Peptides against a protein of PDB entry 8HF1. Designs and how they scored, part 172

Target 1, 320 residues: chain A of PDB entry 8HF1
Amino acid sequence: NVMLYATKPTEVMVSFPHQEQVLTVTRLISAEIEKFYVSLDLMNIGVQPIRRSKSLQCLRDPSKKSFVKQLFNDFLYQMKEYGIYAASIAIISLIVEFDIKRRQAETLSVKLMHRTALTLCEKIRHLLVQKLQDMTYDDDDDNVNTEEVIMNFSTPKVQRFLMSLKVSFADKDPKDICCLVFVERRYTCKCIYGLLLNYIQSTPELRNVLTPQFMVGRNNISPDFESVLERKWQKSAIQQFRDGNANLMICSSVLEEGIDVQACNHVFILDPVKTFNMYVQSKGRARTTEAKFVLFTADKEREKTIQQIYQYRKAHNDIA

## One batch from the design tools (peptide; made by RFdiffusion4, then SolubleMPNN)

Design b2_p21_5_s1 (from b2_p21_5, 11 letters changed)
Fold by OpenDDE base, seed 2:
Formats: structure tokens, sequence, C-alpha cells
Structure b2_p21_5_s1 (fold): chain B 320 residues (1-320), chain A 21 residues (1-21)
């Protein structure tokens, strides 16, 4: 009985200034999405045959309009929480999804709906990319993927996260790094992954140090909707992380079902810890000697965050 | 660039808070 003294990780809080970045471009994008919702509600797409597969929670909206709105709402959340640079990556995921749905459309009206959504995503992408280019004074260097552009068009939370990576991992041996990054939403994993790839490539101190991967938890949503490619990617990403070929894994909080991953020395919680279960599971991955459990909080919510962590510590000690 | 370096320096000095026991 080796009592693996699970060394309690050092719990670290990183505060960030609350900036409501109300950029003109974000207002324009929000207004275009709102106009699109009005148009979407007026679209007659007919009653779709409810495929009563017994196990699929009846998609409450047989019209698929709610799914379109959900994707744009998730995009608006990502733009708000992570910034314009992250939004420029997130919009690509919507473009891909709406193009798939357009091709799979059983009716001309549904095909038109997804085409209209796709056209809006292309317009949004153009507005975002144009805004990223406006900061590049060099007409010749269309490279919107610089450290400076990424930092300037990221929210203070993401800026502090990127700075935390640079401080923690600059000039480290890649083998000494086992890092998890937890995010709330499935789509955020892909967005933050794309952001990190570009940031690491543009940051010489990290380029040969960090190798990121992403994993989306098994949606309890029917495996029928997960593309065979996404399932293959997830298995490959986990294996690369287990083999040490990747040393930073981005995970969604939906990973409540036991990812069997190695003990990590760093766990970053990029989004607010909303549940005790998320706290215990994410903290329980920081199991190496001198492991760090890092959470991000707005300065205005610092005290509330500390009190919530004390409540979770108490509840965890009462169960242990 | 200088601004990012200054922000990073300030972050190294003050950005991390250990949550006490």
Amino acid sequence: as target 1 above (320 residues)
Amino acid sequence: RKKLEEELKKFKETGYEIIPD
C-alpha cells in the first residue's frame, strides 16, 4: 500500500483587469447576428420530420433554427471572453459546421437557411481579419499571427494566460512539462488550440518547448453526430499526450468522465470553476511534486473567487 | 514590443497570488 501522498497542488490565482472591450467591430458583428436572428425567425423552413430515434433527446426545435442560434451564441461568447483574435479562429468552426449542414440539408429551404448563416460567417470573418490587419503597419506583412497582434486583440484573461505560459515554460525542457488547460465549452478547445499554435510559433522562447493538443470530452450526445474524424483525432491527441509527443492538452469541462491521463505539473483553469466536481477533477490532475493549479479571475471577482475556493476546499476535506 | 516587455515584467512581479490555506 504505497500511500501515494497526493501532494496537494499549489493553488494560484491570476487576476486580470475587467476591460469591457467595446470595439466598434464587435458591436457591428453583434448587430449583424441580431438582424440575422430576426430574418431566421421569419424563414419558413417547413416542419421537418422528427426522426424519433428513441435515445436522442428530441431536438426541441425540429426546424434546426435553435442549433444555428446556439452556434452564433457560442461564437459571441468566445468573442467576448477571449477577444477578436480568438473570434477569427472560432468563426472558421462555424463556417465548417454550416457548410456541412448545408450539404446535408434535406430541403431547399433548410439549405438556404444554412447558406445564409454561412454568408454571415464569411462577412464576420472578413470584418475580424480586417480589424487584425489594421494594426499591422507593414502593408507587406499580411501576417496577423504575430505575438503582438495576438496579445493586442486578446482579452486581459487570455493575455494573462499567455504571459503565464511564457513565464512558466520559457527555456524549459519539453519533457519536464505536463500541462492541462481546462475550458468550459467544447468549441473553445479548438479556438484556444488554434490561438496557442499561432502564439507558440510566433514566440521563440516557446516554439520548441510547448506542443499543444486539444481534446473534447465525449459528448453524452449520440456518437452518431461525432464525425469519425473527430473521434480519431481525440484518440490520437490523447495518445500523443500520453506518449509525451504533446505536453499541453486543452480540455473542455465536460471531461467529468475520467480522462485517464498522467499526473500533470500544471493545470490552468481558463474559465470560471462553476462546480465542485470540476474543481475536484481538474485539481486532481495536478499530482506531481510542486504541481500548480492556476485559476484566472477578474479583479472585481477576486474575493468571490477566493471564498469559492475555500468552500470547495472545505467540502473536499469533509469527503476525504 | 517595449510595452509587452514591461507588461511581462510587471506580471512576473505581481501577477501570481498563492491562495493561502
Scores: peptide ipSAE 0.475, ipTM 0.930, DockQ to the pose 0.750
Fold by OpenDDE base, seed 5:
Structure b2_p21_5_s1 (fold): chain B 320 residues (1-320), chain A 21 residues (1-21)
Amino acid sequence: as target 1 above (320 residues)
Amino acid sequence: RKKLEEELKKFKETGYEIIPD
């Protein structure tokens, strides 16, 4: 009996100060979105023809207003949780989505709704980019993608995450790195991916060391909206990670879909662990010798996080 | 740059907490 001593990963907690971002620009953006919601509620979009397609979404919001609100709520969440720099990347995804929806609009009223949303996104993008430029004292360097700008316009959580990457991977052989980063929301995967591309490019010690990729779980709510492009991207991303062409993978709830990813030496949980299943599945990917499982917590929630991890460890040991 | 280096140094010293068994 070779007891394969499944080497338990070292569980690490990284605390960050709870700082409410009291930026004037974030308040202005939030107020503009709230004004837009009032205007959106007053919009007569008419009765959308219930296409008899079995998609559960057509039953929930025939006006498509809740979907528009969901995208802006996801943006507001990303701006709050990850900061202004991450928000400047996140808003581009909304611009792309609303432009697609504007082109696919079946009625003039729906087309106008998506056009109004798109105009608001362009205003928000301008406000964010202008705020990123305000810190570049040199009028000549339009490069808002420096390590300094990224760090200064990121939340304490993201700052600690980026510092953790720099400490863990500076000047290492890229072949020795197999890293997973878990986030709660699907849109966060692409946002953090864009942030990491810019951060790695601006950080010499990580340049040519980390090659990030991202994958998003299937949209169980609307498989019909999962573009053939997104499914191809997921397959390509997984293959690049298997082939070692990518050594850092950003994931949402993808592990629930039975995606077989290789054994990793680092697993980062950027957002709070909400379920025992998420804990076991994510920790269960840290299988190499000396593997690390890294959690991020606000200082005010440190004790609660530790207690939750002990409960999950106990429950895992009782099942194993 | 110096501020980021100092913050990174402080983080290396105090930023990681091993959750005990």
Scores: peptide ipSAE 0.479, ipTM 0.932, DockQ to the pose 0.770
Fold by OpenDDE base, seed 1:
Structure b2_p21_5_s1 (fold): chain B 320 residues (1-320), chain A 21 residues (1-21)
Amino acid sequence: as target 1 above (320 residues)
Amino acid sequence: RKKLEEELKKFKETGYEIIPD
């Protein structure tokens, strides 16, 4: 009964300007992905042989084209929601996934499809990295992982999130920190984790303070090797967080599945709270004295966000 | 760097809004 005994956390809203990063590179990348979709639709990959061992996912898309499109759509979402720097990390996950799928391809046509997707990802990665390098004044220091580059190529939401971390945790004892960061999408966990690793490493006030981990939802659908690695990673990440070897956990809805995580003093909701359950479950992790529950909202949606929180508070009180 | 420091300072002062009870 998680509802009854939670000390009411301080609910905090952080507003950010709704500025779309209108960069030429983002438009170019979007156009390249759209061209690729046209090409992908024209690809004859044939009927994949029905092997008895096909995961339910292979039954949903025998062509695996929808999965390829999903990954690129997820990437485009990350680029839009989190910025170019986050996109430069997100594209690596696509590269890894398409390389695995290319190697696992049972047919030459499917292998070629994944190879073409991989080639596009490498092109996108190059375009992103080149754009990040345009801000490095020193031609000799190819280090795109500076605080300045991360901040300048992150969306206002991510900028405010990083600033919130710096304000909240600068020069604190790591043992006094138990932080959760909730994101909506599974792939965002890895992306934000990579961004945070680089940001923390480049930020002296956080370098020995925050140790991030991430936890991704159990993909119950795929028994594939990737799912086993992810399960092992999840178990390890949770254990590190329980042992205090990690003090910041980026998670999606997985913590909703009843994973016993310690009482946290900070809960950040990086993406919009879409459901009452997400509100209650995430807020219910902020159980320490003086715990903070931090929401991020666009300035234009500030009032709507406040009203939604009041509705959720009311609904929560009516159930308690 | 100076811009980031100024933005951070401003954020410390004004960036957090407590949602009233």
Scores: peptide ipSAE 0.478, ipTM 0.931, DockQ to the pose 0.783
Fold by OpenDDE base, seed 3:
Structure b2_p21_5_s1 (fold): chain B 320 residues (1-320), chain A 21 residues (1-21)
Amino acid sequence: as target 1 above (320 residues)
Amino acid sequence: RKKLEEELKKFKETGYEIIPD
């Protein structure tokens, strides 16, 4: 019962400026996705059989146009919230997903739909990589993974998060670190994980200090085989974090399901806290005497965020 | 590099706000 532990972490807020400047490349990508949605709505894919899950919940049939739109909408969210560098990693996950769906397509029309989506993803990837290379003098792919490129092509929120990691963990003993990073969306876990791998590798003060892992919730959309691989990955990631082979774990809301993770000294909430349960469950993981619970907020939402935290503190004290 | 170092220094000094009890 996470509520019974008397050690209150220090609650910290980090403010970030609102991103005023939209890059031309992000507008081009958004316009290409909008054009694709118009084309997608005109595609005749036929009547798809309703795949019923064993739980009678209609599994969102991965062959449906709505699923394709969801993946691109999630990508647009990642690009907006985390920046172009994070988007260059996120697009690879879409490429993999649409290639799997293209190969699994039962009809020529569905195969063509996923092929068209895949072709758009490759175009988006090219536009993103080209924009990352505009700051590098050499055409070497390794040059896009520098600390400078990552910072310059990340949103102010991600920049403040990376700065917070560097301030908190530079040149520390890896054994003294137990860090959780909470994100709202499943796809953000993989995206931020890939960003952190490259950032840590490019940052000497963190390279031998932080070893990241990620954990995603159950995919209700993946076929039984993908669900088995994801379950194996989750077990491996949790075990590495328990054994101290990983000291930073990126999680979506799945830790609300009571995954027994050891007491952490740092908890970062990268996305807005939307529920009292998320607040209590995430804060309840910061259980060491010097534990920090760090929130990120836009400057314009700072007052609203403070008021919400006071309401959650009051509600938590009234239950204790 | 110098700009990032100056931004990091400023962040160390002013970037963290403790939410009081």
Scores: peptide ipSAE 0.467, ipTM 0.927, DockQ to the pose 0.751

Design b2_p21_5_s2 (from b2_p21_5, 9 letters changed)
Fold by OpenDDE base, seed 4:
Structure b2_p21_5_s2 (fold): chain B 320 residues (1-320), chain A 21 residues (1-21)
Amino acid sequence: as target 1 above (320 residues)
Amino acid sequence: REEREKELEEFKETGYELIPE
């Protein structure tokens, strides 16, 4: 049992202040999405024929409205948990997805629904970009991707995560780095990946040190319903990480699916550890000498986090 | 910028808390 000989990683906690300061822009965006939901509920898109399309997405949402709401709810979560900068990247993913769905729409009513969602996404994008520009002297989009702007428009959790990367990896040999970053949601992988690309490019000490990649967990329903493109991307991302062409992998619950990755020297848990399985599997990847297992917690939840880790340690020792 | 540099130095010293055994 290869797990029995793994060096116990150093378990570390990084605390961050809980900012309750809701920015006016965040309130405005939330209110616009709520108004859109009221409008969406009034839209008559008809009974979509249950196409026996092999896509399980069509089976899950016969109205195609719940999927639209899910994407905006995931966006609202990312804006709240990761900040305005991360939200500016997340909204682009929604734009791309709604444009694909608009083009694939079989009915005029569904096409109009996705068009209305796109119009809202463009409005949200404008509001976010305008807010990022408030700290820039130049109206150029490239100027919003500075280390300073990224840090200032990120949540305290993301700020501490970025600081942790800078402190841990500044001026290190890329070959000595094997880092995993765990996030809860699939869409967060892409959002944090985009944020990290911009942050690394804007941070000289991390430029040419960190090469990020991301993996989105398999669709729980069947690998047959993953797009050929997504499966190709996942295989390529894993292979790049195995070959050392990427040294930081952002993943959701992907490791629960038995994806074989090498032993890592750093494992960051960016979102709360909700399950014992997530704890064991993520910690079980921190297997090198001097490996670190890093948890992020709000200051107010520090004690609760410690107690939860003690419970998981106890349960792990009882099984081992 | 100076505030961020100070915050980073403070974080290097105190940012990592060992979870006791």
Scores: peptide ipSAE 0.468, ipTM 0.936, DockQ to the pose 0.772
Fold by OpenDDE base, seed 1:
Structure b2_p21_5_s2 (fold): chain B 320 residues (1-320), chain A 21 residues (1-21)
Amino acid sequence: as target 1 above (320 residues)
Amino acid sequence: REEREKELEEFKETGYELIPE
C-alpha cells in the first residue's frame, strides 16, 4: 500500500468587487415578480390532494404556490449573483418547467396559475434579451452571445470566473484538462452551462479546448419528479466526463451523493463554501499533480473566507 | 476590447491569490 500522499491541491482565492447591478431592467423584473406574487396570493387554486408518499413530501406546499415562488426566487437570485446574461438563460428553465406544469395541471385554476407564471417568464425573457441587444451596435448581428456581451452583462464574480478559465486553459491540450465547477444551486448548473457554451464558442482560445457538461444533484424531491430526461442527461454527462469527451463539469451537491468522478487538476468553487462536507469533497477531487482549488470571494468577504478555510483545514486534519 | 485585454493582463499577474498554509 503505497500511500501516494495525494498532493494537497494549491488553494487559490480569486477576489471580485461586490457590485450590485443597478440596472433599470432588474428593478422592473423584480417589481413584476412582486406584483405577480400579490396576484398569486389572491388566486384560489383549491386544496390539492396530498399524494401520500411518506418521506420527501413535507416540503411541497399542497397549494403549489410555494413552488412557483421558489422558482422565481431562484431566478432572482441567479440574476443578482450571476448577472442579466445568466438570467436570460435561467428564465428559459422556468419557461420549460411552467409549460410542463401547465400541461400536467389537473384543474383549470392550477392550469391558469402556471399559464400566468409562464406569461410573466416570457415578458421577463423579452426584457432581458432586449437589454442584451442594446449593446449590439450592428443591427444585422442579433448575436447577443458574443464574448463582449457575456462579459458586460455578467457580475464581477462571473467575469473573474471566465477570465480564470481563459488564463488557465488558453491554448492547452483538451486532454490535459479535468475541471470541476461547483455551484450551490441546481438551476445554476444549467444557467452557467449555457453561459459557458456561448462564451467558449465566442472565445477562439477556448473553442477547441473546453467541452463543458453539467450534472445536477438528485433533488431530495422524489425521484418521480426528476424527469426521465434529466436522469438520462446526468448519466450521459458523467460518462462523457469519464471518457474525456467533456473536460469541464459543472455540478452542485452531486459529489455529496457519492457520484464518483475522476481526479481533477482544477476545481472551481463559484459560490461560497457553506459546509465542511462541500469543502472536503470538492477539494478531494483536486488530486492530480499541481491541482488547483480555486475559491471565488467578494473583496468584503475575503478575510471571512480565509478564516473559514483555516477552520475547515483544521477540522479536516483532526479527522485524517 | 482594449480595456478587457488590460484587465485580463492585470488578472494574469494578480488575480490568483495563494491562501497561506
Scores: peptide ipSAE 0.470, ipTM 0.936, DockQ to the pose 0.780
Fold by OpenDDE base, seed 5:
Structure b2_p21_5_s2 (fold): chain B 320 residues (1-320), chain A 21 residues (1-21)
Amino acid sequence: as target 1 above (320 residues)
Amino acid sequence: REEREKELEEFKETGYELIPE
């Protein structure tokens, strides 16, 4: 029996200050979304035809209003957790989705609902971009994608994550890097991917070192909302990461679906570890020699995070 | 820029905490 000494990854914690920076713009955006929810609840969109899809699970809101609210709630989460810069990228995904839904609308009332949502997204986008420009004093869109703007309009968690990437990977050989970044939500993968593209382009020490990709888990709410394009993108992204054409992969819940990815030397957990399964699966990808498993925690949650990791370590050792 | 360079140097020294075994 060759005991495959699975080299245990070094577990590292990065703490960040829990500052609720309540910017006036974030309050204004939240208030506009709340006003929109009141208006949305008053909208009569009629009875939607119940397509008998045999997949029992998620009660599709026949009104499609719950889906609209979900997208804005996911946006509000991203703005709170990752900051204004990340929110400026996240809002584009909502614009694209509501434009698709507006074009696919079977009724005038549903078309109007998605048009109203789209108009709100364009207003939010303008407010975010204006706030990013207010710092540069330059009207040029290229000036909002600088390292300085990205850092200043990101949450302390994202700032520490970007600093961690710079410290870990500055001037390294891209072939020696195999990095996973885990996030909780599907839409966060695209948002953090867009943020990282702009950050890497603006950071000379990471330019030509890091090549990011993203993969999202299957949409548990509705397989029918997974575009053929999104499934093709996911397969292409996984293949690029396997071939070494990408060396940083952003993931949400993908390992639960049995997606086989190579052994990595860095695993970052950007959001809190909520389950033992997520801990074991994500840590189990850090299998190279000197692999690092990096957790991000608020300073106030530091002790609770450490205790949770000890419980997960114990449970893992009892099964292994 | 100087403040960010200082924050980065402070982070190199203290930013990574080993979770004890």
Scores: peptide ipSAE 0.468, ipTM 0.936, DockQ to the pose 0.768
Fold by OpenDDE base, seed 3:
Structure b2_p21_5_s2 (fold): chain B 320 residues (1-320), chain A 21 residues (1-21)
Amino acid sequence: as target 1 above (320 residues)
Amino acid sequence: REEREKELEEFKETGYELIPE
């Protein structure tokens, strides 16, 4: 019995400076969302007609207001953690979601609520795009999707991540690359995917090297038509990654649900590792020869991150 | 641009810290 010693991946840490981008536009956007929350709390969305079962108890569905607040809170988190450029992509996902909910609204009051949220998202999008354009000195090149604009309007964490991709993969054979990028939140997968498409297209050393895809967790909430489209898209994205038509996959906690993905040579953890299961499952994908497992940490959290990894290594060795 | 090229070269040398076993 030759126990194939599974080669342990090399564990690497990349530190980044904790810089809060104190931009006037970020403060303005936050203040507009706070004003909107005050207005939203005053909105009478009425009693939703419960589907025609016999009991006339008109329940206010507080879940619809809470869902609107959740989407804007997720947007504010992405703007803070990834920067203004990633926020300009993230706001498009909110626009799409609120337009769907506006069209599906059963009452005029709910339709008006989603319309007001949509109008705020369009204002936020305009403010973000205007700020990205203010750095392009040439009036003729309206292209906000340059390497320079992406780097300048990204957080230090995202800058170090993009530098790590450039150093790791510049001018390599795309067939030799199998890369996973883990993020905490489902919506982060979409905005980082959009950022990577634009960055790769603007970076000659990566343009024909990296082909990104993303996977989002199954929404347990909506049995609707969207869940069928998401399931079809997930199957297609996984198949493209298995066939080598994509060589970089952005994932949230979805790989915890038993998605069979091939062995990878690079695993990047863009957000903090919060659980032992996330550590074991993500590290367990970095199982090729010379595989790298790369963690990103703020300088102030460096010691805490190292201690957490030692605790997870110890716990993993005690079970193995 | 020159500052970003310098930052990238510095990152190639020192950006990756090995977590000891």
Scores: peptide ipSAE 0.459, ipTM 0.934, DockQ to the pose 0.748

